# Ledger of designs, part 25: peptides against a protein of PDB entry 1EMU

Target 1, 132 residues: chain A of PDB entry 1EMU
Amino acid sequence: PPYLKWAESLHSLLDDQDGISLFRTFLKQEGCADLLDFWFACTGFRKLEPCDSNEEKRLKLARAIYRKYILDNNGIVSRQTKPATKSFIKGCIMKQLIDPAMFDQAQTEIQATMEENTYPSFLKSDIYLEYT

## One batch from the design tools (peptide; made by RFdiffusion4, then SolubleMPNN)

Design b1_p12_6_s4 (from b1_p12_6, 6 letters changed)
Fold by OpenDDE base, seed 5:
Structure b1_p12_6_s4 (fold): chain B 132 residues (1-132), chain A 12 residues (1-12)
Amino acid sequence: as target 1 above (132 residues)
Amino acid sequence: SSIEEEILNSLL
């Protein structure tokens, strides 16, 4: 069943709608749902290829992601991203150089945080175990 | 994906 694949890799978990739902519920209880939301925001943002018609939208989205997750020093995403990574993102925003990959390093760092902390905890959680 | 779009739209 799919839940067994979820235990094999975080990637498998995040490719499954049910897995995402359960994991997000768990993260919310732990006060760190922003990790997952940011991860998906980065993925979605990267898929928006630059063109004349969506440049304004992409800039607005980039600013929103930055303000919500990176700029907030008390936020879990900000705490789990390196200063150099945050500075790079800030630079992109200030210069209005909005490359599709501008959040890639931050996403990688947040993914590592999930891999090392919340994902293993999820697999030990009542939410996951009761589902199995 | 649907989740990605939902999250992005929630930011605007």
Scores: peptide ipSAE 0.710, ipTM 0.959, DockQ to the pose 0.871
Fold by OpenDDE base, seed 3:
Structure b1_p12_6_s4 (fold): chain B 132 residues (1-132), chain A 12 residues (1-12)
Amino acid sequence: as target 1 above (132 residues)
Amino acid sequence: SSIEEEILNSLL
């Protein structure tokens, strides 16, 4: 069953809608749902191909992601991303240079945080174990 | 994906 694949890799978990739902519920209870939300925001943002018709939307989204997750020093995403990474993103926002990949490094760092901490904890959680 | 769209839409 799919839940066995979830235990094999975080990637497998994040490719499964049921897995995502359970994992997000777990993260919310742990007060760190922003890690997953940011990860998906980055993925969604990268999928938006730049063109004349969506330039304003992409800029607004980039600013929103920046303000919610990067600029907030009290946020878990901000605390789990490197200063140089945050500085780069800030630079992109200030210069309005909105490349689809501008959040890639931050996403990588947050993914590593999940891999090392919250994902293993999830596999030991009552939420996951009761599902199995 | 649905989750990506939901999250992005919630930011605007």
Scores: peptide ipSAE 0.706, ipTM 0.958, DockQ to the pose 0.923
Fold by OpenDDE base, seed 2:
Structure b1_p12_6_s4 (fold): chain B 132 residues (1-132), chain A 12 residues (1-12)
Amino acid sequence: as target 1 above (132 residues)
Amino acid sequence: SSIEEEILNSLL
């Protein structure tokens, strides 16, 4: 069953709508849903190929991601990303150099945080265990 | 994905 695949890898969990729903619920209870939301924001942003028609929209999105997750010093995403990574993103925003991959390093760092902490905790949670 | 779009749209 799918729930067994979720225990094999975070990737399998995030490829399943039911898995995402349960995991997000768990993260909200732990006060760290922003980790997952940021991860998906980065993935979605990277898929937006630059063109004349979406340049302004991409800039607005990049700024929004930056302001919500990176600039907030009290936020969990900010606390779990390295200063150099945050500085790089800030630089991209200030220079308006909006490469599709500009959030890749930050996404990697947040993914590592989930892999090492919240994902294992989820597999031990009542939410997951009651589902199985 | 639908989740990605939902998250991005929530930022606008």
Scores: peptide ipSAE 0.712, ipTM 0.959, DockQ to the pose 0.873
Fold by OpenDDE base, seed 4:
Structure b1_p12_6_s4 (fold): chain B 132 residues (1-132), chain A 12 residues (1-12)
Amino acid sequence: as target 1 above (132 residues)
Amino acid sequence: SSIEEEILNSLL
């Protein structure tokens, strides 16, 4: 069953809508749902191929992601990303250099945070265990 | 994905 795959890797969990739903619920209870939301925001953003028609939209999205997750010093994402990473993103925003991969390092760092902390905790949670 | 779109749309 899928829930067994979820325990094998975070990737498997994030590829399953039910897994995502349960994991997000868990993260909300832990006050760190922004980790997952940011992760998906980065993935979604990277999928937006640059073109003349979506340039403004991509810039707006990049700014929004930056302001919501990176610039917010009280946010879990900001606390779990390196200063150099945040500075790089800021630079991209200021220079309007909106490469699809501009959030990759931040996403990697947040993914590592989930791998090391929230994902293992989720697998020990009542939410997951009761589902199994 | 739908989740990605939902999150991105929530930012706009």
Scores: peptide ipSAE 0.711, ipTM 0.958, DockQ to the pose 0.870

Design b1_p12_7_s1 (from b1_p12_7, 6 letters changed)
Fold by OpenDDE base, seed 4:
Structure b1_p12_7_s1 (fold): chain B 132 residues (1-132), chain A 12 residues (1-12)
Amino acid sequence: as target 1 above (132 residues)
Amino acid sequence: SSIEKEILESLL
């Protein structure tokens, strides 16, 4: 069953709608759902191909991601990203240089945080174990 | 994906 694949890799968990739902519920209870939301925001943002028709939208999205997750010093994403990474993102926003990959390093760092902490904890959680 | 679109739309 899919839940066994979830235990094999975080990637398998995040490729499954039910897995995402359970993991997000777990993260909300832990007060760190923003880790997952930011991760998906980065993926979605990167998929937006730059063109004249979406330039303004991409800028608005980048600013929104920055303001919500990076600029918020009290947020879990901000606390789990390196200062140099946050400074780079800030620079992109200020210069309005909105490359599709501008959040890649931050996403990598947040993914590492999930791999090291919340993902293993999820696999030991009542939410996951009761589902199995 | 659906979740990605949902998250991005929630930011605007």
Scores: peptide ipSAE 0.730, ipTM 0.967, DockQ to the pose 0.840
Fold by OpenDDE base, seed 5:
Structure b1_p12_7_s1 (fold): chain B 132 residues (1-132), chain A 12 residues (1-12)
Amino acid sequence: as target 1 above (132 residues)
Amino acid sequence: SSIEKEILESLL
């Protein structure tokens, strides 16, 4: 069953709608939902290829992601991203150089955080175990 | 994906 695949890798978990739902629920109760939301925001943002018609939208999205997750020093995403990474993102925003990959390093760092902390905890959670 | 779209839309 799919839930066994979820235990094999975070990637498998995040490729499954049910897995995502359960994991997000778990993260919410742990106060860490922003990790997952940011991760998906980065993925979604990267998929938006730059063109004349979506330049304004992409800039707005980038600013929103930056302000919500990176700029907030009290946020878990900010705490789990390196200063150099945050500075790079800030630079992109200030210069209005909105490359599709501008959040890649931050996403990688947040993914590592999930891999090392919240994902293992999820597999030991009542939410996951009761589902199995 | 659906969740990506949902999250991005929630930011705007």
Scores: peptide ipSAE 0.727, ipTM 0.966, DockQ to the pose 0.841
Fold by OpenDDE base, seed 1:
Structure b1_p12_7_s1 (fold): chain B 132 residues (1-132), chain A 12 residues (1-12)
Amino acid sequence: as target 1 above (132 residues)
Amino acid sequence: SSIEKEILESLL
């Protein structure tokens, strides 16, 4: 069943709508839902190909992601990303060089955080175990 | 995906 695949890899969990729903609920209870939200924001942002018609929207979106997750020093995403990574993102925003991959390193670091902490904890949680 | 769209739209 799908829930067994979720325990095999974080990737499998994040590819399943039911898995995402349960995991997000768990993260909200733990006060760290921003980790997953940021991860999906990065994926969604990367899928937006640059073109003349969406340039302003992409810049606005990049700024919003930066301000909400990177700039907030008290936020969990900011605490779990490297200074050099945050500096690079800031540079992109300031220079208005909005490459689809500008959040890739940050996403990788947040994914590692989930792999090491919240994902294993989820598999031990009442939410997951009651689902099984 | 639906969740990606939801999250991105919530930022705007």
Scores: peptide ipSAE 0.729, ipTM 0.967, DockQ to the pose 0.836
Fold by OpenDDE base, seed 3:
Structure b1_p12_7_s1 (fold): chain B 132 residues (1-132), chain A 12 residues (1-12)
Amino acid sequence: as target 1 above (132 residues)
Amino acid sequence: SSIEKEILESLL
């Protein structure tokens, strides 16, 4: 069943809607749902192809992601991303140079945080074990 | 995906 694949890799978990739902519920209870939300925000943002018709929307989204997750020093995403990474993103926002890949490094760092901490904890959680 | 859309829409 799919839940066995979820235990094999974080990638398998994040490719499954049911897995995502359970994992997100777990993260909310742990007070760190922003890790996953930011990860998906980055993926969704990268999928938006730059064009004249969506340039303003992409800028607004980039600013929103920056303000919610990067600029907030009290946020878990901000605490789990490196200063140089946050500085780069800030630079992109200030210069209004909104490349689809501008959040890639931050996403990588947050993914590593999940791989090393929250994902293993999820596999030991009552939420996951009761599902199995 | 559905979750990506939900999250991005919540930011605007």
Scores: peptide ipSAE 0.725, ipTM 0.966, DockQ to the pose 0.934

Design b1_p12_7_s2 (from b1_p12_7, 6 letters changed)
Fold by OpenDDE base, seed 1:
Structure b1_p12_7_s2 (fold): chain B 132 residues (1-132), chain A 12 residues (1-12)
Amino acid sequence: as target 1 above (132 residues)
Amino acid sequence: SSIEQEILESLL
């Protein structure tokens, strides 16, 4: 069943709508839903190919992601990303050089955080175990 | 995906 695949990899969990729903609920209870939201924001942002018609929208989105997750020093995403990574993103925003991959390193670091902490905890949680 | 777009739209 799908829930067994979720325990095999974080990737399998994040590819399943039911898995995402349960995991996000768990993260909200732990006060760290921003980790997952940021991860999906990065994926969604990367899928937006630069073109003349979406340039302004992409810039607005990049700024919004930066302000909500990176700039907030008290936020969990900011605390779990390296200074050099945050500095690079800031540089992109300031220079208005909005490459689709500009959040890739940050996403990688947040994914590692989930892999090491919240994902294993989820598999031990009442939410997951009651689902099984 | 729908969740990706939902999150992005919530930022605007």
Scores: peptide ipSAE 0.719, ipTM 0.963, DockQ to the pose 0.831
Fold by OpenDDE base, seed 3:
Structure b1_p12_7_s2 (fold): chain B 132 residues (1-132), chain A 12 residues (1-12)
Amino acid sequence: as target 1 above (132 residues)
Amino acid sequence: SSIEQEILESLL
């Protein structure tokens, strides 16, 4: 069953809607749902192809992601991203140079945080174990 | 994906 694949890799978990739902519920209880939300925001943002018609929307989204997750020093995403990474993103926002890949490094760092901490904890959680 | 779009839309 799919839940066995979820235990094999974080990638498998994040490719499954049911897995995502359970994992997000777990993260909310742990006060760190922003890790997953930011990860998906980055993926979604990268998928938006730059063009004249969506330039303003992409800028607004980039600013929103920056303000919610990067600029907030009290947020878990901000605490789990490196200063140089946050500085780079800030630079992109200030210069209005909005490349689809501008959040890639931050996403990588947050993914590593999940891989090393929250994902293993999820597999030991009552939420996951009761599902199995 | 659906969740990606939902998250992005919630930011605007």
Scores: peptide ipSAE 0.711, ipTM 0.961, DockQ to the pose 0.837
Fold by OpenDDE base, seed 5:
Structure b1_p12_7_s2 (fold): chain B 132 residues (1-132), chain A 12 residues (1-12)
Amino acid sequence: as target 1 above (132 residues)
Amino acid sequence: SSIEQEILESLL
Protein backbone atom coordinates (compact mmCIF):
# COMPACT_ATOMS: atom_id res chain seq x y z
CA PRO B 1 0.00 0.00 0.00
CA PRO B 2 1.05 3.60 -0.55
CA TYR B 3 1.69 4.26 3.13
CA LEU B 4 4.59 1.85 3.01
CA LYS B 5 6.15 3.88 0.25
CA TRP B 6 5.78 6.97 2.40
CA ALA B 7 8.05 5.40 4.95
CA GLU B 8 10.69 4.72 2.33
CA SER B 9 11.23 8.33 1.33
CA LEU B 10 9.93 11.82 1.84
CA HIS B 11 9.73 12.09 -1.92
CA SER B 12 7.21 9.26 -2.03
CA LEU B 13 5.18 10.90 0.69
CA LEU B 14 5.06 14.22 -1.10
CA ASP B 15 3.99 12.59 -4.35
CA ASP B 16 0.82 11.24 -2.76
CA GLN B 17 -2.20 13.39 -2.04
CA ASP B 18 -3.17 11.36 1.00
CA GLY B 19 0.38 11.40 2.22
CA ILE B 20 0.60 15.15 1.86
CA SER B 21 -2.67 15.60 3.70
CA LEU B 22 -1.62 13.50 6.65
CA PHE B 23 1.85 14.97 6.80
CA ARG B 24 0.52 18.50 6.66
CA THR B 25 -1.92 17.72 9.45
CA PHE B 26 0.95 16.43 11.52
CA LEU B 27 3.07 19.47 10.76
CA LYS B 28 0.24 21.79 11.72
CA GLN B 29 -0.05 20.24 15.15
CA GLU B 30 3.70 20.64 15.52
CA GLY B 31 3.59 24.24 14.38
CA CYS B 32 5.72 23.44 11.37
CA ALA B 33 3.27 23.50 8.48
CA ASP B 34 5.13 26.41 6.92
CA LEU B 35 7.97 24.08 6.04
CA LEU B 36 5.79 22.10 3.70
CA ASP B 37 3.90 25.08 2.38
CA PHE B 38 7.13 26.85 1.56
CA TRP B 39 8.48 23.77 -0.13
CA PHE B 40 5.46 23.55 -2.40
CA ALA B 41 5.49 27.27 -3.00
CA CYS B 42 9.06 27.03 -4.22
CA THR B 43 8.23 24.16 -6.52
CA GLY B 44 5.25 25.95 -7.93
CA PHE B 45 7.17 29.14 -8.39
CA ARG B 46 9.99 27.44 -10.23
CA LYS B 47 7.50 26.01 -12.70
CA LEU B 48 6.44 29.49 -13.74
CA GLU B 49 8.68 30.21 -16.68
CA PRO B 50 9.52 33.87 -17.19
CA CYS B 51 7.71 35.68 -19.97
CA ASP B 52 6.42 39.15 -20.64
CA SER B 53 2.89 38.23 -19.66
CA ASN B 54 3.68 36.82 -16.22
CA GLU B 55 6.55 39.03 -15.11
CA GLU B 56 4.43 41.08 -12.76
CA LYS B 57 2.77 38.02 -11.29
CA ARG B 58 6.08 36.29 -10.74
CA LEU B 59 7.49 39.33 -8.99
CA LYS B 60 4.46 39.55 -6.75
CA LEU B 61 4.69 35.88 -5.91
CA ALA B 62 8.38 36.09 -5.18
CA ARG B 63 7.81 39.03 -2.89
CA ALA B 64 5.00 37.21 -1.14
CA ILE B 65 7.08 34.11 -0.58
CA TYR B 66 9.96 36.22 0.66
CA ARG B 67 7.86 38.28 3.03
CA LYS B 68 5.90 35.39 4.47
CA TYR B 69 8.63 32.83 4.95
CA ILE B 70 12.06 34.43 4.65
CA LEU B 71 11.69 37.90 6.11
CA ASP B 72 9.81 36.69 9.19
CA ASN B 73 12.62 36.06 11.64
CA ASN B 74 10.24 34.33 14.00
CA GLY B 75 9.13 31.87 11.35
CA ILE B 76 10.37 28.33 11.18
CA VAL B 77 11.42 28.67 7.55
CA SER B 78 13.55 31.66 8.35
CA ARG B 79 15.12 29.86 11.29
CA GLN B 80 15.92 26.84 9.15
CA THR B 81 17.49 28.69 6.25
CA LYS B 82 21.03 29.98 6.19
CA PRO B 83 21.72 33.69 6.37
CA ALA B 84 23.52 33.65 3.04
CA THR B 85 20.53 31.99 1.42
CA LYS B 86 18.15 34.54 2.81
CA SER B 87 20.43 37.36 1.76
CA PHE B 88 20.57 36.04 -1.76
CA ILE B 89 16.79 35.92 -1.98
CA LYS B 90 16.53 39.41 -0.57
CA GLY B 91 18.98 40.59 -3.19
CA CYS B 92 16.92 39.07 -5.97
CA ILE B 93 13.81 40.78 -4.68
CA MET B 94 15.47 44.15 -4.29
CA LYS B 95 17.06 43.98 -7.71
CA GLN B 96 13.89 42.55 -9.24
CA LEU B 97 15.92 39.74 -10.72
CA ILE B 98 13.37 37.00 -10.43
CA ASP B 99 14.97 33.83 -11.68
CA PRO B 100 12.85 30.66 -11.51
CA ALA B 101 15.57 29.05 -9.42
CA MET B 102 15.93 31.87 -6.90
CA PHE B 103 14.39 29.79 -4.09
CA ASP B 104 16.15 26.54 -4.93
CA GLN B 105 18.76 26.71 -2.20
CA ALA B 106 16.20 27.67 0.41
CA GLN B 107 13.96 24.84 -0.70
CA THR B 108 16.85 22.43 -0.42
CA GLU B 109 17.60 23.58 3.10
CA ILE B 110 13.98 23.28 4.16
CA GLN B 111 13.74 19.86 2.59
CA ALA B 112 16.77 18.80 4.60
CA THR B 113 15.10 20.09 7.73
CA MET B 114 12.04 17.99 7.02
CA GLU B 115 14.13 14.95 6.18
CA GLU B 116 16.08 15.17 9.41
CA ASN B 117 13.37 16.21 11.82
CA THR B 118 9.69 16.35 10.97
CA TYR B 119 9.54 13.50 8.48
CA PRO B 120 11.00 10.92 10.87
CA SER B 121 8.74 12.20 13.61
CA PHE B 122 5.75 11.88 11.33
CA LEU B 123 6.48 8.22 10.77
CA LYS B 124 6.30 7.73 14.54
CA SER B 125 3.18 9.83 14.95
CA ASP B 126 -0.26 8.63 15.87
CA ILE B 127 -1.55 10.14 12.66
CA TYR B 128 0.61 7.94 10.50
CA LEU B 129 0.46 4.83 12.65
CA GLU B 130 -3.30 4.92 12.93
CA TYR B 131 -3.53 5.24 9.17
CA THR B 132 -1.52 2.09 8.68
CA SER A 1 0.18 20.49 -9.14
CA SER A 2 -3.07 21.46 -7.51
CA ILE A 3 -1.44 21.87 -4.13
CA GLU A 4 1.29 24.07 -5.51
CA GLN A 5 -1.16 26.31 -7.28
CA GLU A 6 -3.39 26.51 -4.26
CA ILE A 7 -0.54 27.60 -2.06
CA LEU A 8 0.71 30.14 -4.56
CA GLU A 9 -2.73 31.59 -5.07
CA SER A 10 -3.16 31.90 -1.33
CA LEU A 11 -0.14 34.17 -1.24
CA LEU A 12 -1.64 36.72 -3.61
Scores: peptide ipSAE 0.716, ipTM 0.963, DockQ to the pose 0.834
Fold by OpenDDE base, seed 4:
Structure b1_p12_7_s2 (fold): chain B 132 residues (1-132), chain A 12 residues (1-12)
Amino acid sequence: as target 1 above (132 residues)
Amino acid sequence: SSIEQEILESLL
């Protein structure tokens, strides 16, 4: 069953709608759902190919991601990203240089946080174990 | 994906 694959890799968990739902519920209870939301925001943002028709939208999205997750010093994403990474993102926003990959390093760091902490904890959680 | 679009749309 799919839940066994979830225990094999975080990637398998995040490729499954039910897995995402359960994991997000767990993260919300832990007060760190923003880790997952940011991760998906980064992936979605990177998929937006720059063109004349979406330039303004991409800028607005980049600013929104920055303001919600990076600029918020009290947020879990901000606390789990390195200062140099956050400074780079800030620079992109200020210069309005909105490359599709501008959040890649931050996403990598947040993914590492999930891999090292919340993902293993999820696999030991009542939410996951009761589902199995 | 659907979840990605939902997250992005929620930011606007």
Scores: peptide ipSAE 0.717, ipTM 0.962, DockQ to the pose 0.833

Design b1_p12_7_s3 (from b1_p12_7, 6 letters changed)
Fold by OpenDDE base, seed 1:
Parts: structure tokens; C-alpha cells; sequence
Structure b1_p12_7_s3 (fold): chain B 132 residues (1-132), chain A 12 residues (1-12)
């Protein structure tokens, strides 16, 4: 069943709508849902290929992601991303160089955080175990 | 995906 695949890899969990729902619920209870939301924001942003018609939208989104997750020093995403990574993103925003991959390193670091902490905890949680 | 779009739209 799918829930067994979720225990095999974070990737399998994040590819399943039911898995995402349960994991996000767990993260909300732990006060760290921003980790997952940021991860999906990065993926969604990367899928928006630059063109003349979406430049303004992409810039607005990039700024919003930056302000909500990177700039907030009290946020969990900011605390779990490296200074050099945050500085790079800031530079992109300031120079208005909005490459689809500008959040890739930050996403990688947040993914590592989930892999090391919240994902294993989820597999031990009542939410997951009761689902099985 | 739906969740990606939901999150991005919530930022605008």
C-alpha cells in the first residue's frame, strides 16, 4: 500500500496527495509547516518559465517567497538555510535577476532538514501510525 | 500541482 512507500522515501511521500495531506497536518501541529510550503513554493516557482507575459508575476512571486521565508530571521526556513544561500537569493531579488532555479539551493537545504528531522518524526507520529 | 498552485497563489 502507498503508506509503506511513504516510509521508504520522502520523495514517495511528497508524490502522494494523501501523504502530503497527512505530513502537512503533522508539520502544522509541530509548528513547522513552512518547511513543506516553502519546498512546494520553490517547485512551483521553478516550473514558471520566464517569458514576456509573466515577468511581473514571477518577480512578485520571487519577492513574496523571499520576504515570507528567507528574510524573516525568526522563521524556521530562514533558520534552516545557510547565510550564503540567503545572500544569493537576496542578490537575485535586488538585481532583479529572477532565474527559475534561484531557490534551488535553499530548497535542497530545506529538503535535507526534513529528511533529517521532521520526516523521520512523522513516521513515528500518531498521525502516520493510525493511518497504517 | 494543485498544492503548488495553492501555495503560490496564497503569496500574491
Amino acid sequence: as target 1 above (132 residues)
Amino acid sequence: SAIEEEILESLL
Scores: peptide ipSAE 0.746, ipTM 0.968, DockQ to the pose 0.834
Fold by OpenDDE base, seed 3:
Structure b1_p12_7_s3 (fold): chain B 132 residues (1-132), chain A 12 residues (1-12)
Amino acid sequence: as target 1 above (132 residues)
Amino acid sequence: SAIEEEILESLL
C-alpha cells in the first residue's frame, strides 16, 4: 500500500495527496506547517512560466512568498534558511528580477530540514502509525 | 497540483 512507500522516501510522501494531507496535519500540530507550505509554494511558483500576461501575478506571488516566509524573522522558514539565500531572494524582489528558479535554493534548504527532522518524526507519529 | 494552487491562491 502507498503508506509503505511514504516511509521509503519523502519524495514518495509528497507525491501522494493522502500522504500530503496526513503530513500537513502532523506539521500543523507541531507548529511547523510553514515548512511544507513554503515547499509547495516554491514548486508552484516555479511552474509559472514567465510571459507578458502573468508578469504582474508572478511579481505579486514572489513578494507574497518573500514577505510571509523569508522576511519574517520569527518564522520557521526564515530560521531554517541561510542568510545568503535570504539575501539573494531579497535582491531579486528589490530588483524585480523574478526568475522561476529564484526560490530553488531556499526550497532545497527547507527540504533538507524536513528530511532531517519533521519527516522522520512523522513516521513515528500517532497520525502515521494509526493510518498503517 | 491542487495543494500548490491552494497555497499560492492563499497568498494573494
Scores: peptide ipSAE 0.744, ipTM 0.968, DockQ to the pose 0.886
Fold by OpenDDE base, seed 4:
Structure b1_p12_7_s3 (fold): chain B 132 residues (1-132), chain A 12 residues (1-12)
Amino acid sequence: as target 1 above (132 residues)
Amino acid sequence: SAIEEEILESLL
């Protein structure tokens, strides 16, 4: 069953709508749902191929992601990303160099945070265990 | 994916 795959890798969990739902619920209870939301925002952003017609939209999205998750010093994402990573993103925003991969390093760092902390905790949570 | 779109739309 899918829930067994969720325990094998975070990737499997994030590829399953039910898994995402349960994990996000857990993260909300832990006050760190922004980790997952940011992760998906980065993935979604990267999928937006640059073209003349969507440059403004991509810039707006990049700025929004930056302001919501990176610039917010009180946010869990900001606390779990390296200063150099945040500075790089800021530079991209200021220079309007909006490469699809501009959030990749930040996403990697947030993924590592989930892998090391919230994901293991989720697998020990009542939410997950009661589902199994 | 749907969740990605939802999150991105929520930012606009």
Scores: peptide ipSAE 0.748, ipTM 0.968, DockQ to the pose 0.837
Fold by OpenDDE base, seed 5:
Structure b1_p12_7_s3 (fold): chain B 132 residues (1-132), chain A 12 residues (1-12)
Amino acid sequence: as target 1 above (132 residues)
Amino acid sequence: SAIEEEILESLL
């Protein structure tokens, strides 16, 4: 069943709608749902290829992601991303150089945080175990 | 994906 694949890799968990729902519920209880939301925001943002018609939208989205997750020093995403990574993103925003890959390093760092902390905890959680 | 779009839309 799919839940067994979820235990094999975080990637498998995040490719499954039910897995995402359960994991997000768990993260909310732990006060760290922003990790997952940011991860998906980065993925979605990267898929928006630059063109004349969506440049304004992409800039707005980039700014929103930056303000919500990176700029907030008290936020979990900000605390789990390296200063150099945050500075790079800030630079992109200030210069209005909005490359699709501008959040890639931050996403990688947040993914590592989930892999090392919240994902293993999820697999030990009542939410996951009761589902199995 | 749907969740990505949902999250992005929520930011605007």
Scores: peptide ipSAE 0.745, ipTM 0.968, DockQ to the pose 0.836

Design b1_p12_7_s4 (from b1_p12_7, 6 letters changed)
Fold by OpenDDE base, seed 3:
Structure b1_p12_7_s4 (fold): chain B 132 residues (1-132), chain A 12 residues (1-12)
Amino acid sequence: as target 1 above (132 residues)
Amino acid sequence: SEIEEEILESLL
């Protein structure tokens, strides 16, 4: 069953809508849902190919992601990303150089945070165990 | 994906 694959890798969990739902619920209870939300925001953002019709939207989204997750020094995403990474993103925003990959490093760092902490904790959680 | 779109839309 899918829930067994979720325990094999975070990737498997995040590729499953039911897995995502349960994991997000768990993270909300832990006060760190922003980790997952940011991760998906980065993925979604990267999928938006630059073109004349979506340039303004992409800039707006990039700014929103930056302001919500990176600029907030009290946020968990900000606390779990390296200063150099945050500075790079800020630079992209200020220069209006909005490459699809501009959040890749930050996403990698947040993914590592989940891999090392919240994902293992999820597999030990009542939410996951009751589902199995 | 659905959740990606939901999150991005919530930011706008």
Scores: peptide ipSAE 0.729, ipTM 0.965, DockQ to the pose 0.934
Fold by OpenDDE base, seed 4:
Structure b1_p12_7_s4 (fold): chain B 132 residues (1-132), chain A 12 residues (1-12)
Amino acid sequence: as target 1 above (132 residues)
Amino acid sequence: SEIEEEILESLL
């Protein structure tokens, strides 16, 4: 069953809509759902290849991601990203250099946070265990 | 994916 695959890798969990739903519910209870939302925001943003028709949209989106997750000093994403990473993102925003990969390092750091902390905790949670 | 689109749309 899919839930066994979820325990084998975070990737398997994030590729499954049911897995995402349960994991997100768990993260909300832990007050850190922004980790997952940011991760998906980064993936979605990277998929938006730059072109003349979407430059303004991409800039607005990048600004929104930055303001919500990076600039918020009280946020879990901000606390789990390195200062140099946040500084780089800020620089991109200020210079309006919106490369599809501008959030890659931040996404990597947040993914590592999930791998090391929230993902293992999820697999030990009542939410996951009751589902199995 | 669906969740990516939902999250991105919620930011705009």
Scores: peptide ipSAE 0.736, ipTM 0.966, DockQ to the pose 0.937
Fold by OpenDDE base, seed 5:
Structure b1_p12_7_s4 (fold): chain B 132 residues (1-132), chain A 12 residues (1-12)
Amino acid sequence: as target 1 above (132 residues)
Amino acid sequence: SEIEEEILESLL
């Protein structure tokens, strides 16, 4: 069953709608749902290829992601991303150089945070265990 | 994916 695959890798969990739902619920209880939301925001953003018709939208999205997750010093995403990574993103925003990969390093760092902390905890949680 | 779109839309 899918829930067994979820225990094998975070990637498997995030590739399953039910897995995402349960994991997000768990993260909300832990006060760190922004980790997952940011991760998906980065993935979605990267899929938007730059062109004349979507440049303004991409800039707006990039600014929103930056302000919500990176600039917020009280946020868990900001606390779990390196200063150099945040500085790079800020630079992209200020220069309006909005490359699809501009959030890649931040996403990697947040993914590592989930892998090391929240994902293992999820597998030990009542939410997951009761589902199995 | 659906969740990606939902999250991005929520930011706009």
Scores: peptide ipSAE 0.733, ipTM 0.966, DockQ to the pose 0.890
Fold by OpenDDE base, seed 1:
Structure b1_p12_7_s4 (fold): chain B 132 residues (1-132), chain A 12 residues (1-12)
Amino acid sequence: as target 1 above (132 residues)
Amino acid sequence: SEIEEEILESLL
């Protein structure tokens, strides 16, 4: 069943809508849902192909992601990303150079955080075990 | 995906 695949890899969990729902609920209970939300924001942002018609929208989105997750010093995403990574993103925003890959390093660092902490905890959680 | 769109839309 799908829930067994979720325990095999974080990738399998994040490819399943039911898995995402349960994991996100768990993260909300732990006060760290922003980790997953940021991860998906980065993925969604990277999928937006730069073109003349969406340049302003992409810039607005990049700024929003930056302000919500990177600039907030009290946020879990900010705490789990390296200063050099945050500085790079800030630089992109300031220069208005909005490459689709500008959040890749930050996403990688947040993914590592989930792999090492919240994902294993989820597999031990009541919400996951009750589902199985 | 649906969750990606939901999150991005919530930022605007």
Scores: peptide ipSAE 0.735, ipTM 0.966, DockQ to the pose 0.889

